# Peptides against a protein of PDB entry 5TUV, part 47

Target 1, 107 residues: chain A of PDB entry 5TUV
Amino acid sequence: KEVIDRLRYLKAEIEDLELKERELDQQKLWLQQSIKNVMDDSINNRFSYVTHEDICNCFNGDTLLAIQAPSGTQLEVPIPEMGQNGQKKYQINLKSHSGPIHVLLIN
Target 2, 107 residues: chain B of PDB entry 5TUV
Amino acid sequence: AQECQNLEVERQRRLERIKQKQSQLQELILQQIAFKNLVQRNRHAEQQASRPPPPNSVIHLPFIIVNTSKKTVIDCSISNDKFEYLFNFDNTFEIHDDIEVLKRMGM

## One batch from the design tools (peptide; made by RFdiffusion4, then SolubleMPNN)

Design b2_p13_2_s1 (from b2_p13_2, 7 letters changed)
Fold by OpenDDE base, seed 2:
Formats: C-alpha cells, sequence, structure tokens
Structure b2_p13_2_s1 (fold): chain B 107 residues (1-107), chain C 107 residues (1-107), chain A 13 residues (1-13)
C-alpha cells in the first residue's frame, strides 16, 4: 500500500513536471522569436551598435579585434595542434553565407 | 521499492532541467532588455549630437570580440568576396560575443 | 588572400 501510494504520487508529480517543462520550452521559443523581431525592426537595427569606447571600457591591456558578421556566420576554432614549425596553431575560421565580414582593430 | 527509487531519480533530473530552463529564460529576458537599452542609448546620443556616428567608428550587431596579448602576431587571410576569413595567431586568444559585451557595458 | 599581419606596432590606442 505504501509503495503503491508513493508510486502514484511520483508518477503524478512527474507528469506535472513534464507539463512545466513543455511550458518553459514554449516560452523560450516565444521569447527567441520576440528578440528576433525586436532586432529585425528597422529602427532598432539602425541603432544596434556599440562604439570603440564601449569595447575599450569592457577590455583593457590587450589587442582587440571586432569582427562584425551577418547572422548565421559560421565560426570555427580548431583545436590547437602543432604546426609545421612546431608551434601550436591558434586559428579562427569564419564563413559567411549572406554578406561580407568586417574586421576592426580596436585596441 | 526499486521503481520508487528510479522515479525519484527521474523526478530530480526533471527538476534540475526545469531549473536550468528557467535560468536560460531569464538570461534571454536580460538579453532583450540589454538590447533595448543599447538602442535607447544610441538614439539619445545621436539626438544630442544631431548626427549619426561615422560608419567606421561603430560596430554593428551581431559581432564578436577577439582579445589577445599585445605581443600576439595576427595574420588574416580573406576571400575575394570577403565572405571567408582565416585568422592565425601565434598565441592564445579569447572570443567574446556581443551578448557578453552588452553585459559588461551594464546594459 | 593574405590581407594583413597585425603586430604590436599595428595596435591602435
Amino acid sequence: as target 1 above (107 residues)
Amino acid sequence: as target 2 above (107 residues)
Amino acid sequence: IKVKSLKVEDVSY
């Protein structure tokens, strides 16, 4: 009896949790779409930028590159391996499918 | 008894997933707020200046920031159409997305 | 096409 009651309780709770999880999944999708809509708005898009000063305030002491690329641009960072000269290869590969990539030296 | 234990483990797993999804949802909300704040800031700034910033003085979203030591040598290879970039570094680097930058900016 | 090699001297402050 006790075990049966516990089983029923747990199964009911798991069912409730499944509903909650699906609710959260849906909310995430809605919010993601909302963000996309806000960013794609013509007025918002016009003002969707940061300045060199903004970047410099976030980082200091290093060389800073800003890479502006269209949404959906493929970014790959290969695992560092030894190159031909015995130096580890530190690389970034970018592939855009919708427009040119722009690079700025910030600091 | 064993079935109860199995369901309790599953229950806990689901609770943790729900917690993670709630956190992720909150993060997305904050991202949207940060973006809206950025847009508002820039609109106000341009209104005060009575002009838009020069094109090369700003970094339009989406973007990434690459930071590395000032001693790091960076080689860049680009395709003719500027759709493909290969960066080679002689040392380690860090990559930060625009979301992180907005966070650091306090948006 | 190799575009540029960035060095310490190429850093803008």
Scores: peptide ipSAE 0.077, ipTM 0.879, DockQ to the pose 0.038
Fold by OpenDDE base, seed 4:
Structure b2_p13_2_s1 (fold): chain B 107 residues (1-107), chain C 107 residues (1-107), chain A 13 residues (1-13)
Amino acid sequence: as target 1 above (107 residues)
Amino acid sequence: as target 2 above (107 residues)
Amino acid sequence: IKVKSLKVEDVSY
């Protein structure tokens, strides 16, 4: 029956898609490791920075804070809730485990 | 047949997942390229200047950018070891990671 | 720019 042939075709295609998905997963893993290696390189690390001008060119008209923290620093942004004064609380919580956090006011 | 329909649904689900993974992989590739371009730019700039930038003039990766209205009042509490930061805002803010900044910079 | 305060406290999360 045509249905049987369709079933066989779909099963074969799904098998091919499974292979493709595994290939992509492997590529992602390798690329993630590659990125890590590139960023951890001492020379690259020395030059891994942006300037105040770079930031100002990316954003207009707002107060800008640059927060530099070690990799793995925890960032929490609670859902805004009403405070005692009837104003919503907007918060950022930062927790580092490996070094100090630095904050710069850009503008 | 119900089995055929089930497999077609499965096929479509896998195709969408693969598409998402391909997109994510492309983003990682772009991140790596952006980082390499950033490093190259900075190396060239320092070579031309024959000196590194002033320490407080640059923002080292990893970092985040917080932007908010010029009228927003910001309170910051810092732990003694500078490992913990609490920011309070009286209005909404946006957070942008370093990857997004590099994209905006055209790296 | 209205940065109201920047203070050092014993903060625990």
Scores: peptide ipSAE 0.075, ipTM 0.880, DockQ to the pose 0.035
Fold by OpenDDE base, seed 5:
Structure b2_p13_2_s1 (fold): chain B 107 residues (1-107), chain C 107 residues (1-107), chain A 13 residues (1-13)
Amino acid sequence: as target 1 above (107 residues)
Amino acid sequence: as target 2 above (107 residues)
Amino acid sequence: IKVKSLKVEDVSY
């Protein structure tokens, strides 16, 4: 009897959790669409930028590359492998499908 | 007993997923807020300056920041249309997305 | 930074 009651309780709780999870999934979808709409707005898009100063304030002491690429650009970072010369190879591969990629060097 | 244990494991799994989804949702909200704050900042700044920033002085979203040591040698191969980029580094690097940058900026 | 311009078909990932 105790086990049966526990099973029934757990099943009911899991059902409630399923409802909650679906709610969160829907909220995420709505928010993602909202963000997209806000970013795609012509006025917002015009002002959707950071400055060199902004970047420099976030990072120091390093070489900084700012890579501006269209949404949906593919970014690949292969697992570092030993090169033919015994040096590990560190790579970034970028592939855009909708426009040119722009790279800025920030010192 | 075994069925009860299985349901308890499932319950816990669902609870953890819900927790993760709640956290992700909060992050999305913060991203939207940060973006709106960025736009507002830039609009105000341009109004005060009575001009837009120079084109090459800003990085438009979406972007990523790559940071590496000043000693790192970077080779870049680009397609003629600038749709494809291959970066080779002789040492490790870090990649930061625009979301992280906005966070660091305090947006 | 050394930059080389290549054709798309010359780029391999």
Scores: peptide ipSAE 0.065, ipTM 0.878, DockQ to the pose 0.038
Fold by OpenDDE base, seed 1:
Structure b2_p13_2_s1 (fold): chain B 107 residues (1-107), chain C 107 residues (1-107), chain A 13 residues (1-13)
Amino acid sequence: as target 1 above (107 residues)
Amino acid sequence: as target 2 above (107 residues)
Amino acid sequence: IKVKSLKVEDVSY
């Protein structure tokens, strides 16, 4: 009887957890749509930027490049491999499909 | 007994998924808040200055930040339409997305 | 910053 009672308890709990997971999935969907709507708003889009000062305050002592590209731009960072001259290749490949890419030197 | 053990494993599996989804949901909430705060800050700043910032003085979202040593040599190749970029570095670099930057800014 | 070159060329993918 103890094992049977435990089984019944576990089955009921799993059912409750399934409901909770579905609730969270729905909340995520709504929030993702909300974020999209907020970012796509014309006024918000106009003011969706950071300054050089903002970036400099976040990072110290290094060379900083800011790369602005449209959503959906492909970013590829290959695993470093040995180059023709025996030096490892450190590379970034960018491909946009919806607009130009803009690069800024911050410091 | 084996059925009980199987259900306990399933229960734990679901609990872990729920925990992960809760964390992801919280991150999305923070992203939305950070974005709204950024927009509000910029709107206020432009209102006080009575002008928008110069075009090349700001980085529009979405963007990434590339951080590397001051000693790193960078080569850049750009397509004619600026849809494709190839960056070559002679040393390691770090990439940070706009979400991380907003977090560092305290937005 | 040390930039060796900035080239405007068609990039293959």
Scores: peptide ipSAE 0.073, ipTM 0.880, DockQ to the pose 0.035

Design b2_p13_2_s2 (from b2_p13_2, 7 letters changed)
Fold by OpenDDE base, seed 3:
Structure b2_p13_2_s2 (fold): chain B 107 residues (1-107), chain C 107 residues (1-107), chain A 13 residues (1-13)
Amino acid sequence: as target 1 above (107 residues)
Amino acid sequence: as target 2 above (107 residues)
Amino acid sequence: IKAKSLKVKDVEY
């Protein structure tokens, strides 16, 4: 029957999709490791920076804070809530466990 | 049949996951390329200048950029060891990661 | 904890 044929088709397709998903998962894993290795290389690490000019070219007309922090630094942006003065609170909380945080002000 | 409907839902769910994973994989590839291009650019620049850039003139990866209006008042509280930062804004802000910055730079 | 107010200043290149 048509329903039986549809069921068979769907089951076969799902099996193919499972294989595809596993393939993508494996590719992601290997690529992530590759990126890590490249970034951890001593030479690459030495040259892994951007300049003030780079940042200014990317953003126009705003106040910019560049926050450099070690990998794994906790970044929290609470949902804006009303303060005691009736003003919404906009906050960023940063906590590093492996090293100091550096902040630069850019126009 | 109900079973057919269930399998169709499952198929669609898997297709969406695969699509998302494909997109994420592409982003990782672009990240790696961008990083390599950044390193190459900086190495060449320092070779031409015969010196590294001043320490406070560059932002080392990983970093984030906080973008807000020039009218926004920003207050910062810093721990003694510079491991913890609290930023208070009187208005909304945007956060951009280093990956996005590299994209905007055309890396 | 040290509080610091950030002020926008012109950046010189």
Scores: peptide ipSAE 0.045, ipTM 0.880, DockQ to the pose 0.033
Fold by OpenDDE base, seed 4:
Structure b2_p13_2_s2 (fold): chain B 107 residues (1-107), chain C 107 residues (1-107), chain A 13 residues (1-13)
Amino acid sequence: as target 1 above (107 residues)
Amino acid sequence: as target 2 above (107 residues)
Amino acid sequence: IKAKSLKVKDVEY
């Protein structure tokens, strides 16, 4: 029957898609490790920076804070709540575990 | 048949998931390329200048950029152990990661 | 282009 043939076809296609998905998962893992390796390389690390000019070219008209922190630093942005003075508070919480945090104001 | 319809739904679900994974993989590839391009740019620039940039003139990865109105009042508090930072704003702000910055830079 | 260190206050957490 045509329906039986369609079922067989769909099952075969799904099997192929499963293989494709597993392939993509492996590629992702490989690439993630590759990125880590290149970023951890001593030479690459030495040159892994942007300039103030780079930042200013990306953003205009605002006050800019550049926060440099070690990998793994926790970033928390609480939901704005009403403060004691009746004004909403906007907050950023940072917690580093592996080194100092450096903050720059860019005008 | 109902079974055929069920398999077609499953097929579509898998296709969408694969599409998402392919997109995520491409983003990772672009991130790696952007980082390598950044490193290459900086290496070349330092070679041409025959010196590294001043330490306070660059922002080392990883970092984030916070942008807010020039009228926004910002208060920064740091814990005694210097592991925790609290930023208070009297108005809204935006946060951008280093990956986004590299994209905006055209890396 | 001017870049400045942000003034921070020491607090107890």
Scores: peptide ipSAE 0.052, ipTM 0.878, DockQ to the pose 0.036
Fold by OpenDDE base, seed 1:
Structure b2_p13_2_s2 (fold): chain B 107 residues (1-107), chain C 107 residues (1-107), chain A 13 residues (1-13)
Amino acid sequence: as target 1 above (107 residues)
Amino acid sequence: as target 2 above (107 residues)
Amino acid sequence: IKAKSLKVKDVEY
């Protein structure tokens, strides 16, 4: 009886968890669409930027590059390997398909 | 007994997935709030200044920040259409996305 | 492809 009762309890709980998971999936979908709509709005897009001051306040003491690129731009950071000169290769590869990439020196 | 154990494992798996989805949902909410706050700040600032910022004084979303030592030598190769970039560093670097920057800004 | 060794003041494009 105890085992049977436990089985029934677990099955019922799993069913409730399935419902909860579906609820969260729907909420995520709605939120993702909401974010997309907000960012795609022409007015919001016009004001979707940060300043040099903003960046400098977030980072101290180093060289900072800002790379602005369209959504969907491919970013590749290869695992550092030894080059032909014996130096490790630290590299960033960027490829855009929808517009030009812009690079800014912050400090 | 074995059936109970199997269901308990499944239950735990579902609970962990739900927890992860809840966390991801919270992050999306924070991203949306941060973006809205950024837009509001910039709109107000431009109204007060009665002008937009200079074109090269701001970084438009989406962007990434590359942080490296002041001693790091950076070489850049760009395509003629500015759609492809290759960065070479003689030392290590860090990459930060715009979402992280907005968090650091307190948005 | 344009290759350039970027100095601090020359990084902005």
Scores: peptide ipSAE 0.065, ipTM 0.879, DockQ to the pose 0.035; fails the geometry check
Fold by OpenDDE base, seed 2:
Structure b2_p13_2_s2 (fold): chain B 107 residues (1-107), chain C 107 residues (1-107), chain A 13 residues (1-13)
Amino acid sequence: as target 1 above (107 residues)
Amino acid sequence: as target 2 above (107 residues)
Amino acid sequence: IKAKSLKVKDVEY
C-alpha cells in the first residue's frame, strides 16, 4: 500500500536524521573542547582581555560595571519583587568558588 | 494513516532541532574566531606599545558587563575573601557576557 | 561583609 511505503520512507528518513543529530552533537563537543583548549593556552590567556575603550565603544550613555570572575562563578538574578520600602528589588548575586571577583567601574 | 502523520510530525521536530544545533555550532565557531582575533589584536597592540597594559586598565576574560542608567544607585556588598558579591540596584539593569561584547567589538 | 554604595556622583566623575 501507499501508506506502507510512506511509513517505510519516513522511518528511514528519521533514522538518517538521528545519525545527523548525533554527528552535530559530537561536533559541538569537539568544538567546545577546542575553545577551552585555545582559551587555556598560556599565550592566549595572557592576551585574553578587553580594554575600557573597547567597552565604552560597545555601550554609551550608561553606567557600566565590568565584573571579572573565574569560570564557574555562579550568577543569580532574582525575580524583581517588592522590597521592604515597596520598591522592586533589582539584584545580582555572585558566588565564586575558585578565586576572587574583580569589579571595575567604567564611565 | 495516523501513524504517517505522527512520523511526519516527528520528522519535522527533528529537522528543526538539527537546524538549531547547526546554528549553535556556527555560533561557537564565531566565538572561537572572535577570541583568536582578540588575542591577535592585543598581541599586536602590546608589540607596538612595547609594554603590556596596566593591570587595572584591562578586563580579563571571562567577564560580564552590567549596564544601567546613570541615575541608578548601586550598592555592593562583598565578602571578606571577595568570593561573594551582592549588588543592589534601585532600577533595572542589563547584563552582557563577554561573548556579546566581542561581537559588538567586531571581533 | 564590606558594603560600598555607588551613586551618580561616583559614576559620573
Scores: peptide ipSAE 0.046, ipTM 0.877, DockQ to the pose 0.039

Design b2_p13_2_s4 (from b2_p13_2, 7 letters changed)
Fold by OpenDDE base, seed 4:
Structure b2_p13_2_s4 (fold): chain B 107 residues (1-107), chain C 107 residues (1-107), chain A 13 residues (1-13)
Amino acid sequence: as target 1 above (107 residues)
Amino acid sequence: as target 2 above (107 residues)
Amino acid sequence: IKVKSLKVKDVEY
């Protein structure tokens, strides 16, 4: 009897959790679309920038490069491998499909 | 019973998954808020200045920040089709996306 | 441009 009751309880709880998970999935989709809409808005797009000062305030002591590229640009960071000179190669590969890539040296 | 144990394991798995989804949802919410705050800040700043910032003084979203030592040698090459960029570093580097930057800015 | 050593991370753009 106790085992049966426990089984019923667990099954009911799992069903509730399934509903909760679906709710969260829908909320995620809605929010993702909302973010996209907000970012794609012409007015918001005009003001969607940070300054050199903003970046410098976030980081210090190192060289900072800012790479601005269109949405959908592919970024690849290969696993460092040994070069012919015995030095590891550290690389960033960028491929843009919809516009130019802009690079800025911040410091 | 074995069935109860199986359901309890499943319950726990679902709870953890829901927790992860809730966390991801919160991150999305924060991203949207951060972006809206950024736009609002910039709009207000431009209104006060009665002009937009110089084009080369700002970094438009989306962007990434590459952080590396001041001693790191960076080589940038552009592919023949001008859509591919290759960055070579003689040492390690860190990459930060615009979302992380906005977080660090306190947006 | 000369830059110092940091951590390599996999990120998507």
Scores: peptide ipSAE 0.120, ipTM 0.881, DockQ to the pose 0.132; fails the geometry check
Fold by OpenDDE base, seed 5:
Structure b2_p13_2_s4 (fold): chain B 107 residues (1-107), chain C 107 residues (1-107), chain A 13 residues (1-13)
Amino acid sequence: as target 1 above (107 residues)
Amino acid sequence: as target 2 above (107 residues)
Amino acid sequence: IKVKSLKVKDVEY
């Protein structure tokens, strides 16, 4: 009796959780599309920028590179491997397919 | 008994996935809000200045920020069409996306 | 195009 009741309870709960998960999946997709639409809007796109000051205020005391690249640009950061002199290789590879990449040094 | 245990495990797995999805959804909401706030700020600023900022003074989304020690030596190789970039660092670096920058800006 | 090493102005040598 107790086991049967527990099974019934668990099955019902799992069913509810399945519904909840699907709801969240749909909400995510909707919101992602919404964000895309907002960003692609001509007016919003015109004003979708930050200043050098903005960046400097966020990061103090370091060398800063700002890399503006089109959406979909491939970013590769290889796992540091030992170089010829036993030095680890720290590297960033960028490849764009839709437009040029722009790099700014922020000091 | 075994069936109950199996369902308990499944229940917990689903709860964890739901929690993760809820968190991701909240982040997306915050991203959209931050972007809208950024646009609003910039629109207001340009209205006050009665002109857009110089092209080289701003960083348009999407972008990433690379920060590293001031002592780090950075070498860059660029393709002729600026579609491919190779960065070499002699030390470690950090990468931050535009979303994180907007968060740090308090957007 | 190869860009030479980017160095920050205040780098201690």
Scores: peptide ipSAE 0.058, ipTM 0.878, DockQ to the pose 0.043
Fold by OpenDDE base, seed 3:
Structure b2_p13_2_s4 (fold): chain B 107 residues (1-107), chain C 107 residues (1-107), chain A 13 residues (1-13)
Amino acid sequence: as target 1 above (107 residues)
Amino acid sequence: as target 2 above (107 residues)
Amino acid sequence: IKVKSLKVKDVEY
């Protein structure tokens, strides 16, 4: 009796949660499109940059590389493997398909 | 009953997914706000200066920041068209996206 | 930082 009631309750709750999840998915999709539209606007695009000062204010004590690449650029960071010298190999691979990549040494 | 337990597990799984999606949605909202604030800042700055910043003084979105120790040796191999980059590090590094940078900037 | 310009065929990922 109690088990049956619990089953009914759980099924109803799961159904409500399914609806909520779908709602969130739709909201995410809408917001992603909105962000894209804002970023693709010609005026916004012209002013969508940060300065060296901005970066330096965010980080300290390290060597900083700024890598500007077109949207859709492939970024790969392989799992470190042992090299020939017994040292772990730390690597970043970048491949752009739509334009050149620009690299700046900040610090 | 075993069925009750199965549904409870399913319920919990859905609750966790919903929580994650809610968090992600909030992050997207903040991202859009941060971007708009960045654009406004830059527009105002250029109006005051009556000129755009020098081309190599700014990092245009989208970008990533790579930070590593000052002692880290970095080797960079670049394709002739600058579409492909290979970075080799002799030590660990961190990668930060432009969204994180905007957050750190207080946008 | 050592920067090397290579032909695409010389770049291995």
Scores: peptide ipSAE 0.056, ipTM 0.876, DockQ to the pose 0.037
Fold by OpenDDE base, seed 2:
Structure b2_p13_2_s4 (fold): chain B 107 residues (1-107), chain C 107 residues (1-107), chain A 13 residues (1-13)
Amino acid sequence: as target 1 above (107 residues)
Amino acid sequence: as target 2 above (107 residues)
Amino acid sequence: IKVKSLKVKDVEY
């Protein structure tokens, strides 16, 4: 039947797609590890920074805070809720486990 | 048949997922390139200046940028060990990661 | 835990 042939075709194609997806998943993992290795390199780490000028060129007209935190730092931004004074609370919670957090006012 | 239709839906689902994964992989590649370009830029700049930048003039990766109105009042509570930060804003803010910053820098 | 409060002001040019 035409239906049987179509079913066979679709099943075969799905199997090929499964293989392709697994290939992409593996490539992603390798690339992520590669990025980590590049960033963890001592020489690269020494030069892994941006300047105030860099940040100012990316943004204008607002107050900019730069928060330098170790990898793995927890970032929490609660849903704004009404505070005790009836004003919405806009908050950022940071928790580091591996080192101090540093905050800079850019502009 | 209904089975054919189900498999066609599944095929399309997988195709879209593969497309998304391909896009994500491309983003990771761009991130790696951007980081390498950043390092090269900074190395060259320090060579030209014959000195490293002042410690407080640069923002080391990883970091985030908080953008808010100049009218926004920001209160920060810091733990003794500087491992925990609580930011309170009286208005809305935006958060940008270092990856986005590097993109905006044209790295 | 003792915390230090810091008020961040807008920058004036």
Scores: peptide ipSAE 0.059, ipTM 0.876, DockQ to the pose 0.037; fails the geometry check

